# Peptides against a protein of PDB entry 6O8C: the designs that were tried, part 133

Target 1, 262 residues: chain A of PDB entry 6O8C
Amino acid sequence: VGLRYEKISLPKIHPRYDLDGDASMAKAVTGVVCYACRTASTLLLYQELMRKGVRWLVELVKDDYNETVHKKTEVVITLDFCIRNIEKTVKVYEKLMKVNLEAAELGEISDIHTKLLRLSSSQGTIESSLQDISSRLSPGGLLADTWAHQEGTHPRDRNVEKLQVLLNCITEIYYQFKKDKAERRLAYNEEQIHKFDKQKLYYHATKAMSHFSEECVRKYEAFKDKSEEWMRKMLHLRKQLLSLTNQCFDIEEEVSKYQDYT

## One batch from the design tools (peptide; made by RFdiffusion4, then SolubleMPNN)

Design b2_p21_4_s1 (from b2_p21_4 with E7K E8K E10K E17K E18K)
Fold by OpenDDE base, seed 4:
Structure b2_p21_4_s1 (fold): chain B 262 residues (1-262), chain A 21 residues (1-21)
Amino acid sequence: as target 1 above (262 residues)
Amino acid sequence: EVEEAEKKLKEAEEELKKALE
């Protein structure tokens, strides 16, 4: 699901002095490092957007949790009310039996009472599940989003800016090499400068590629992997919440069948 | 149903009271 980028490598840099070859090489290096800069920027943007998405998802799941808790509470209230009413009814019928009055419905009412008590007992399991979910969503929990702040690249790292500086240096040398090529032949001093600049180009390029690989790509991949894992867990959690909500609805529906006995 | 049961109970109590008088 992450951004696709091409693996880039520097062209081979030949040690031989060749104005045409050096200009071509410099052009290629400029292109590669330019791509690295753009890619680093894109990867950074992606991560920043993902961080926003993570925060959004956390809030969404918290809202889902609160809704589930609310529904559970509603069901508990309804169930308790129904149980109290049935218990009152049972007591009345028991009194009728004591005075030798016919209480044919007592058996049915008692069965309903038993069923309601079973439903009430199931609420404990739902409560425990909700508590577990709450703990997982809490700060320091298993689904904490602290990784999103810690992993990956950040604007404060200034990776793009660092690469851009190196790119500027490389580009400057490239333009000089293009001019050198146009001259066809350089004076001795200019030739020596060209050779030194070629070395500088190499150092800048290698530094840029190392920085790109180690500080941009690697960290991005780590972020991506963690984000995917976390996202999967969050989606699973959301499904669990939905399941609990459905259980509450099922209980509510069952209780509604007995409301007429109040 | 509860109200009907309560009525029956009350009626029974009244009948019992009359029988004891």
Scores: peptide ipSAE 0.024, ipTM 0.480, DockQ to the pose 0.002
Fold by OpenDDE base, seed 2:
Structure b2_p21_4_s1 (fold): chain B 262 residues (1-262), chain A 21 residues (1-21)
Amino acid sequence: as target 1 above (262 residues)
Amino acid sequence: EVEEAEKKLKEAEEELKKALE
């Protein structure tokens, strides 16, 4: 259920000028932000795949719905036909009774008629359920997939690219700090540049981590939560459709028992 | 069965008509 990722944080940045420490810190920061970039990319990919899956599932459920409606319609036609035939038979036997002829079968036929009418009444419930499902699957319904396009992160947000730009800036500073470390001592001007770059590194890193947390992770989590909820509802709906289909088959089977009386 | 029932009815009506003659 969803992608697992590690919680990342920036290392502590010490204000003291230390060529060895600063190089090590910069390396660590580079690693963290690099991880953020990769993670953001993975989270985005996951969401895009899930969106495709959502669309696919919607179409699948719609197909299931249409099949159920078709089956229901078939059963209704068959049932109505059977009822009409039984009613004709009842009328014939009633006429026989009026002329005082033995009609021992009238009771049985009448009972069948009553049973068929009961089955017919159950079709109303099935129809109502199908209408409810249709409403839920409609564009404005409770199971609409509009959330999938709204929630989460999108390629158009350019989050990965933004993070990559920051990572590039950080990496450049890291490489410079590595060179500075190798020099062991810096001239005054170079030292000042190093200090300024350290501040820049901090700002870039902070910006990257804030962006990652607020625009990537948070939105991903929201998307994940909504997707899970929606998926549960869709699966439940599919079960409902299956139940309705089975009810139609049950009615069809029951009607088939009385076809010999038509 | 409807057709059979109709046949029986027709036969019965014919017999009744004969009995009333």
Scores: peptide ipSAE 0.026, ipTM 0.499, DockQ to the pose 0.002
Fold by OpenDDE base, seed 5:
Structure b2_p21_4_s1 (fold): chain B 262 residues (1-262), chain A 21 residues (1-21)
Amino acid sequence: as target 1 above (262 residues)
Amino acid sequence: EVEEAEKKLKEAEEELKKALE
């Protein structure tokens, strides 16, 4: 579950000159942009942690894959050995029959041989499944973790720092407006400066919120969605590997039943 | 089982050889 954040919006900025209102508005804007900065930082941290988690999971699944491949290989060797031994036995019994000796066990041995051959055939399916998994995990595969490096926001983007710069500008204007409010009435020149600063405040705030929305939130959401999808697929793949491992164990167990005939 | 079968085969071959003598 991704981090929850509250949708923030800028307060309405009234065009009318009002020292009390402008100070209050500036305070509110400062608060909103400050929240945006903190949120952006938190979202970035979350993504960085998730990237670490992704890398960890990839390595874990690769280890699982290697273990499964190893087990499969062992089973193949064991099965092939068993088949060869049974085939030798069959040949001996066939010779007995050729000299008109009773070979009551030949039928049973032949049945075992047939079963072993069927098991051997099933190994092809396991191999194909493993190859599919390998292809998916390979670079450029469907489950590659390249998306984690591409999607979302990164420290190198300097988004938090950019927002902080804008916040500093806004905060400076807020403090000035607080002083202006305390004066109750401004001289003409000071009033004009106040009006210009109000316009600057608007531009900085708008820029900050746009940047936050488009570069921080949107990219984070894209990363989150991709992460969730990828995670689901990886977990499913891991289950598939476990299933294949179990199949190998099942085959090994079945083969072990026939080892007494060798 | 293979060893037993081989033993039986060998015995049979020996018996057959004796019968042909």
Scores: peptide ipSAE 0.025, ipTM 0.488, DockQ to the pose 0.002
Fold by OpenDDE base, seed 1:
Structure b2_p21_4_s1 (fold): chain B 262 residues (1-262), chain A 21 residues (1-21)
Amino acid sequence: as target 1 above (262 residues)
Amino acid sequence: EVEEAEKKLKEAEEELKKALE
């Protein structure tokens, strides 16, 4: 579940000169852009934390993979040893039959041998599955974490700082409009300055909101979508690894039943 | 079990040798 934020919009800016209205409008704009700055900072923090989480999960899954490979290797060694011993036993009993000795046990031993060979064949499938998983986890694979470094916003983008600069400009104008309101009436020159500042306010506010929407929110959403997709795939892969591990344990248990014949 | 089977084989071979003598 990604970070939830509220959709913000700028208040309507009326072109008419009104000291009371302009002060109120400027206050509202300041509030909106301030919220944008805070939200941008929060979104950035979230992404940075998620990147750390992604790296952690990659290492965890690699550990799981290595453990599974290790277990598989142990089972292969044990199974091969058991097969070799059973084959020796089969040869001994076959030799007994050549000298006309009853070998009632030969049938049972032969059946065990056949079962062990079947188990050995299943190891090939496990190996193939592990190789597939390895390829997916490898650099450039389908589960590579390169997207985490590419998608979204980064501290180096300085989005929060850029928004803060715009907020400072807006706040300065707001404070001036508050003073203008207190004067109740302005001289001609001050009135003209007020009108120009109102235009500047609009410019800064629009720029801030555009930057917030296009460079912060949109990129965040892209990052979020990629992270969710990747996370789902990684969790599925972990389940696959667990399944393979369990298969190895099952084979080991089956082989242990026949160790008494060695 | 391989060792037991080998033991049985050796015993059988010895018996066969005795029978041929």
Scores: peptide ipSAE 0.025, ipTM 0.497, DockQ to the pose 0.002

Design b2_p21_4_s2 (from b2_p21_4, 7 letters changed)
Fold by OpenDDE base, seed 1:
Structure b2_p21_4_s2 (fold): chain B 262 residues (1-262), chain A 21 residues (1-21)
Amino acid sequence: as target 1 above (262 residues)
Amino acid sequence: EVKKAEEELKKAKEELEKALA
C-alpha cells in the first residue's frame, strides 16, 4: 500500500490589483506549494525505501532458492543410493528364486523398487520448476528488479530542490505582498512592481504545480503500481519454493522407510 | 538384507554342488 496524499490545487488568482486580496492569495499559494514540496519529499523517501526493500527481498528469495536446490540435490543423492541398493537386492533374490528360495520376498522388494522409481521420476518435475524459478529471477527475467531503478523519482532528479527554489521565490513575493498590504497604498512605481511580482508568483506557482504533478506524483504512482505487482509475484514465487522444499522432504521421508531393505 | 541374501545364495549353491557330487 502506497502513501496517501491529498490532491492539491492552486487557488484562483484574480487579475485585479488588490493589496489585501493579493496578500491572501499569495499566502494560500505559498501553503499549497509548501505542501507540494513536503509531499514530494515524502514520496521520494518512500520510493527509496522501497528500492532497498526490493533489493533485500531479491536476496532473500535467492537464498531460499539456493536452499531448495541444495535440499533437492540431497534427496536425489539419497534416492539414487536407495535405488541402487534395492536393485542389488533384487538381483540377489532373483538368483535365489532359481533354487526355489525367497520368492515371496522378491515380490515385495520389486514393488519397493517400482515405488522408488516413481519417486525418482518426480524429481524431474521439481527440477523443471526450479529452473523456471531461476529463469524468472535471472537478469532479464520476468521478476528482474531493473524497474526499481528506472521507474519513479530519484534523488538525482532534484525534484524537491527544484520545487524548493520555486517555493522560495513565491515566499519572497508573499512577504513583499504582506508589506505592501501594510502600506495600504503604493506609489505608482511600487504598484507596477507589485503587479509584475504577481505575474511572477503565478508563473512560479504554475510551474511548481505542473512539476509536482507530472514529475513527482505521476511517476510515483507508476512506481507504486509496479512495485505492488512485483511484490505479489515475488511472494508467490517464495511460496512456490516452499512447496518444492516440502515435496523434497516428503520424498526423503518416504525413501527413509525403504532404507531397511538395503 | 543384501548381505543376508548373498549368504543364503552361497549356502544354496554349496548345497546344490554337494547334492550333484
Scores: peptide ipSAE 0.013, ipTM 0.338, DockQ to the pose 0.002
Fold by OpenDDE base, seed 2:
Structure b2_p21_4_s2 (fold): chain B 262 residues (1-262), chain A 21 residues (1-21)
Amino acid sequence: as target 1 above (262 residues)
Amino acid sequence: EVKKAEEELKKAKEELEKALA
């Protein structure tokens, strides 16, 4: 069930009876409400498209995350393997050093070992960063997309349809006022009907404009603001993932320089 | 385009309110 109109009570209206003026006024009102209907439809469509975009971006970022995790894991395995091999070599040379043999070579290998350990320590920072990103992307996290389903206007609200109903009522009155204008003069009963219809038109118009402003435009603006904020955060997160990936590649490249010693 | 539409509608609303007052 869609959103309900707020009950608007209007005070007694005493509009000037003017067949020409009333027809012109009714035409203008029809135009305004028609524009509101079209705008509401456009705003709804925009939001629906944005929701699709949000879902798409979430999946994209999740894929980026998984790729980064995979790369990090690969680098850790490679680095650990290299460290283990260097450590074995160090132990062999330490035995030889007891007789003061191969001291220069031992120094070089020891330096490599130290460098590899430093690289290994940096992996801890990468892991922590990935965990942070994962937490942010998780359900209930800071970058959750639940807002996209909650904020703004939705097809189920039936805002456009409600506005269209009001527009139809207004349009009918407008066409009657055109006929009244053509008659130039109305009998007493028809005049009273005209006056009553003018009040109805005012009521419908006010209701339409209030609904449009409060239930369409305002909610759209809130959706837009949240969308922009969320999008900025998501783009920043993607940059972070890229940075982490690059760090992994840098480590892998540096490790490859020492593979000849393993 | 949406912003422009909102502005136009705001103006139209104001004009309507003036006309109905």
Scores: peptide ipSAE 0.025, ipTM 0.601, DockQ to the pose 0.031
Fold by OpenDDE base, seed 3:
Structure b2_p21_4_s2 (fold): chain B 262 residues (1-262), chain A 21 residues (1-21)
Amino acid sequence: as target 1 above (262 residues)
Amino acid sequence: EVKKAEEELKKAKEELEKALA
């Protein structure tokens, strides 16, 4: 769930010299850019939190992987042991058959042996799946978290600080325009300064909004999209690990049934 | 668990050998 923010736009700036209108406009611009600063900060915070979450999830999935590998190893050991024991039993029965012992018992043991070998063959599939998962989680793999460090905005970009500087400039002009409004009439030189300041205000505001849109919002949205995609893939991988674990348990359970006959 | 299984199997084999014997 991404952060919802309101779309903001700069008010229309009229070229006409109007002390009341200019003060009102400057106030509105200040408000908009202030909102942009706050929003940029919030978006940055969200991304930083998500990066922490990504790292956490990677570790969690690695733990799940290790658990699955461990379980697989246990099953392999158990299965190999059972196979070896059954093979010994088969050899004993083969010797006994030479002395007219019942062929039925040898048949049952042989069937168990065949079943165990089939179970053993299934371990190869599990192993290949685990290897695939490992490769995906490895550095440079498809599920690597390198994107989290590359995409989006970072504190080092100083986007919030840059916007704040522009906001400060805008705010200063706004306060001056409030004073100008209070004077009702300005001397020629002061009027010219006011006009220049209005141009500066426009410049700063435009720069702020452009920076906000291009460097904050756009990058945030890209980060968000990548994070969602990555998260879906990671959750799917986790489900795959669970499935593999369950397969190991199923094999273990089946092997246990044969151990009672050995 | 594996050791226990080994012991049980060993016992079962011994019993089987005794019964044949």
Scores: peptide ipSAE 0.015, ipTM 0.293, DockQ to the pose 0.003; fails the geometry check
Fold by OpenDDE base, seed 4:
Order: sequence, then C-alpha cells, then structure tokens
Structure b2_p21_4_s2 (fold): chain B 262 residues (1-262), chain A 21 residues (1-21)
Amino acid sequence: as target 1 above (262 residues)
Amino acid sequence: EVKKAEEELKKAKEELEKALA
C-alpha cells in the first residue's frame, strides 16, 4: 500500500510569442510544478513514516522472538527435569527386575519416558527454527531493515527544496507574464526579455519535472515495492514465531501431565 | 508420586541388599 498520486506532465509550450498564451501557459506550468513540490513532500513524509514503522515492527518482532526463546527455555528446563526424574526411577526398577522383582509400574514409566524423549526431540526442531529466525533478523540477514535507509528519498536529498527553488523561478516569470499580458503590447526590448524568460521558464520546468520523476517518484516507487516485500516477509516470520510459541505451550501442557509421576 | 515410589523402591532395594548379604 502506497500513496496515490496523479501523473503530471507539462503543458505544451508553443514557440510563438503570444502574451495571452504565454501567461496561460506559465500559469499552467506553475500549477504543475507546484503540484510536484507538494507531491514530493508528501511522498517524502510517507517514506519517513514508513521507516519509523519499520523500525517499530523490527523491535516488536525481536521482542516476540525473545519471549518465545524464553518460553522455550522454560519448557526445556521442565522437560529435562522430568526426564531426569523418570530415568532415575527407571533405573531403580530395572535393578529390581534383575533380582526377580516384578514391577507392574515399569511399563507405564517406560512409556512416559519414551514420550518425554520424543518431546525432547521436538525441542530440537523448535531450536533450529528459532535459530533460523534469529539469523534472518540479525544484521545482514534476509529481514534486515537496511533497505529502509537506502531505498527511497530522504530529507538530506533536499528534493523538495530544490523543486521549490525552481518553482519560485517559474512563479516569478508567471507573474511577469501576467503583467505583460496586462500591458497588451510590449516594447521591443521588453518583448525580447519576455522571450528569454519564456525559455528560462521552459528550462526550469523541464528541470523540475525531470527531477521530480527521476529522483522523487522513481525512488519512491522503489521504496514502496521493497517495503511491501519486506512487510510480507516480516508478517510471515511473526506468524512463525507464534506457531513456535504455541508449540512450546503444547509441550508444556503435555509435560505437566507427567509431572505427577515425578 | 514418583518421588514416593523412588523412596519405597530405595527401601526395598536396601532390604533386598541386606537379605542378599
């Protein structure tokens, strides 16, 4: 999801000297470049906000990760404790069996032991998954947010300011053209100045539009695309973390059933 | 419960060891 903006283009600039036409053209150009300035500012703001959002989300996911790791650790401790206790019991029963003492409970304990060992094995898978997630979130990982600092436009680029300067120049010419129009007829020298100003206006306008398109819009679109891709991946990762957390809870619940035997 | 069982088993083992000695 990104900001919608209208594609803008410069009006046609006719080479013919026409005070009315030139004033109208200049007005239109001023409007277009003004829109470009405002749009550039809006696009920049959007990107800055998104960068903040990205940072926030990264921290959130890291917190989720840490919580999951903590939960996993708790489960491992509990599980290991149960396993150790059951193993001690099994050893005692085995010794008794060697002396021809039948223990009816040995079968049940052995089964519990087997189940606990299976749960322990599943913890290895969870650990591996957590390690993978950690690697992805780490600096240089696939889900690093370095792109947010690299892609798009930044305040330091001064794109809005550059466009504003050009807009100011264009606006000045426009105001002059309004005056020229009001005069209805210009002296030769003033006419020549008008013609030169028209060329300057064209120059400034084309420069503005080029800058807007190449430096503002293009980079914004790249940022947008990258952000969308990254966001999808992050959301998926978060779902994975939730899944792992749930698995830990499931294991904990199962282990709790056997704690009565320890 | 397991701890209780362990204690009982331990006692039984000790008694058995005494009997075998």
Scores: peptide ipSAE 0.007, ipTM 0.346, DockQ to the pose 0.002; fails the geometry check

Design b2_p21_4_s3 (from b2_p21_4, 7 letters changed)
Fold by OpenDDE base, seed 1:
Structure b2_p21_4_s3 (fold): chain B 262 residues (1-262), chain A 21 residues (1-21)
Amino acid sequence: as target 1 above (262 residues)
Amino acid sequence: MVEEAKKELEKAEEELKKALA
């Protein structure tokens, strides 16, 4: 899960003045930093897509929750109605017994009443579970998506642009080193400039790689880890909602069997 | 079922009233 990237490192920079070697080194450095820029861009894109996915999933689960609550409410109303009707029936049969009429069905009705009361009690458990889920989904809850806005890298950080600026500086030096190589020998002043540019190249490259590792990769990994954990919990919660919905359907089905006795 | 039971009860009550009259 997540984007795979290769750990990149800068090539060793030899301190010796060598036009051929310096051109080759500069080419390699340019390649590495270029890869870092592309990778940083890809990692940023991934995170932005994941943030969209997180928002989508939150809305989906909220919809599932609302549907479950609606179904639960429907079942409670139906069950309460059935209980009231059975209680009326029980009272009628009790009166019949007082006048010495046979009420063979009283036992069955009483059993049904007891079963319905048990079903009603189970609704309390469902309600408690729904409240727990609601609390977890609420702002500040355990499944809040605030982390998605805080963790990782963002376009506003301008990390890719910062790396690109450094890459441009490095690339300019690389092209100059290619020209220097083609000259085979430099005058004293040009040689000194070459040496200074080599130091600048090292500085820019080091800065780029540090920025890439600390501000891009590390933050991405933190985002990824939190995303995976959060996603797992959300999927589990969704399964819980489905289970609760099924319980409501089961109760409704059972109640429907007793409606014929009302 | 409830309506049937109510009807039976009403019949029984009427019979009882007749017997006591």
Scores: peptide ipSAE 0.028, ipTM 0.497, DockQ to the pose 0.002
Fold by OpenDDE base, seed 5:
Structure b2_p21_4_s3 (fold): chain B 262 residues (1-262), chain A 21 residues (1-21)
Amino acid sequence: as target 1 above (262 residues)
Amino acid sequence: MVEEAKKELEKAEEELKKALA
């Protein structure tokens, strides 16, 4: 979900001296650059908000990870305890068999032992998955949030302020052109000044639009794209953590079924 | 189950001792 902005372009600036046309053109240019300033500000605010969101999400996922690790550890302890108890039971029944006592339960207990060992082996896979997730979340990992500080525009760039300066210059010329229009005819010297100011207007406007496009819009779009990609990956990771948690619960449930045999 | 098995084992051992005596 990105901010919607309209693609803006400067109106065509005609080289011909025309007081009415120049005033109208200057008005239009002022409007366009004003829109650029407002848009740049909005884009910046959006990015700052997103950065806060990214930091928040990282902490949330770290908490989820820690909870999953805790659950996994709990299950491992429980499972190991159960295995040890079953092994003791197996040894007792094996001794009974050596003295020719009927131990019909030995087969069942042995089967349980085998099942528990299989469950224990699956813990290695869970551990490996958790390690992978940890590596991805670690500093320098694939899901690190360093990009949020590198990509996009920042307040320190002072893009809005730079655009505002240019807008002020343009606005000043626009107001002068309004006055010139009201005069209907300018003296030779004033006409030359008007022509020169028109060139300045063009220069400032072009500079503003270039800055807006290259330093504001382009960087914002890069940030947006990166944020969307990162967000998708983070959501997927959360799903993976949930899956691992569920696997732990499943193992715990199975182990609980065999506790009566200990 | 373990405790029951232990009891059975103890009984068996006692019976075996009696038989060998």
Scores: peptide ipSAE 0.027, ipTM 0.490, DockQ to the pose 0.002
Fold by OpenDDE base, seed 3:
Structure b2_p21_4_s3 (fold): chain B 262 residues (1-262), chain A 21 residues (1-21)
Amino acid sequence: as target 1 above (262 residues)
Amino acid sequence: MVEEAKKELEKAEEELKKALA
C-alpha cells in the first residue's frame, strides 16, 4: 500500500509588478514548496521502512525454507528406513517360499515395497523444487533484495535537505514581499530589487518542484512498483514452501501406514 | 508381520532339521 500524496503545482506567476499580487503569489509558492518538502520526507521514510520490511521478510522466508528442508530430510530418513525394513521382510518371505511355505503375504509386501519406492521417487521432485527456491533466494537470484538498495530515494541523497534550502530562500523572499506590500509603494531601486527577487523566487520554486518531481516522486513510484512486484513473488514463494512442507507431511502420513507392517 | 514371518521361518527351519534327522 503506497502513500497517497496530492499532486501539487506552482501557481501562475504574473509577470506584472503588483505588490499585493506578488505577496499572495509568494505565499502560495511557499505553501506548495513546503508541502513538497514534507511529502518528500514522508516518501523517504516510507521507503526506509519498506527496506527494513523487505530485509525482515527475506529472513522469514529463509527460515521457512530451512524448516521445509529439515522436514524433507526427516521424511527421507523415515522413508529409507521403512524401505530397508520392507526389503528385509521380502527376503524373509522369499526364503519361506523356497521351503514350500504359503507366502500369500508376499504379494502384499511387494506391493507396499513398490509404493514406498514411488514415494521415494517423489522426493526427487521436492528436492528439485527446494533447489530452485534456494537459487532464487541466493545472492544474485531472482528474489534478491538488491533492488531495495538501488531503487527509490535514500537519506544519502539529501533530497529533503536540498528542498529545505530552496524553501528557506523562497520563504525569505515571501517575507520581504509581505513587507513590500505593507509599504504600498517602493522607491525605484527597491522596486528593481523586488522584481529581481520575484525572478529569483520563480527560479527557486521551479528548481524545487523539478527536484521534487524527478528525484523524489518519480524514484518513489519506481521503488513502489518494484516493491509490489517483489512482494508478490515472495509471497508466492512462501506458498510454494508451504506446499512442499505439506507434501512432506502427506508422505510421512502414508509411510506411517506401512510402518505397522515392518 | 515381520516378526511373525521370522517366527514361521524359525519353525520351518526347526521342522526341516527334525526331518533331516
Scores: peptide ipSAE 0.025, ipTM 0.486, DockQ to the pose 0.002
Fold by OpenDDE base, seed 4:
Structure b2_p21_4_s3 (fold): chain B 262 residues (1-262), chain A 21 residues (1-21)
Amino acid sequence: as target 1 above (262 residues)
Amino acid sequence: MVEEAKKELEKAEEELKKALA
């Protein structure tokens, strides 16, 4: 979910010289470009905050991964130890059977051994899953956060500042047009200046809106889309990690049941 | 269980040695 902003457009600029109309138009243009500046600033802030959030989430997931790996390792060690002990027990009972000693427990021990071996085989699947997750989180992986630094707008782009400069120019012309309106009639030279300023206003406004739409809005939307996609994938990955962790706990619990037979 | 099994095995081995002597 991204920031909502209103679609803005420049008012129509009439070519006709009209002091009242021009002042009104200039006011409207000033308002629109002012909104663009504020919006650009807000969009930038949002992206910066999201970048921080992305970094935070990456670290969180990495920590989760490391914990899962650690748990898996502990389980593997315990499981291997248990398997070795059971195998020794099996060998002892097999020797007893060879000397015609009844070993009623041999069947049970053998079954436990088989179960432990199955658990051991499942560790391979867990390991593969962890490796996959690791690869996805690694630099250049599918879930790398490099996009967050590339996509969208950045403070270094100075979009807000650029728009502000244009806004200042527009505002200046607007104030002049207010004065011109108050004069009700301009001398020839002042009229010509007014007409030129109107052209400048149009130029600045067009430039501002173009910059806003192409550099601010478009890039923001791209960032937003990418962030949403990435976030969904990261959340899914976290769920996978949790699942793997739970599997490790389940295995540990099962192994603990057989430790008494060692 | 393993220790008991080992003891039984040792006994069996001793008996076997006696039988072979």
Scores: peptide ipSAE 0.026, ipTM 0.484, DockQ to the pose 0.002

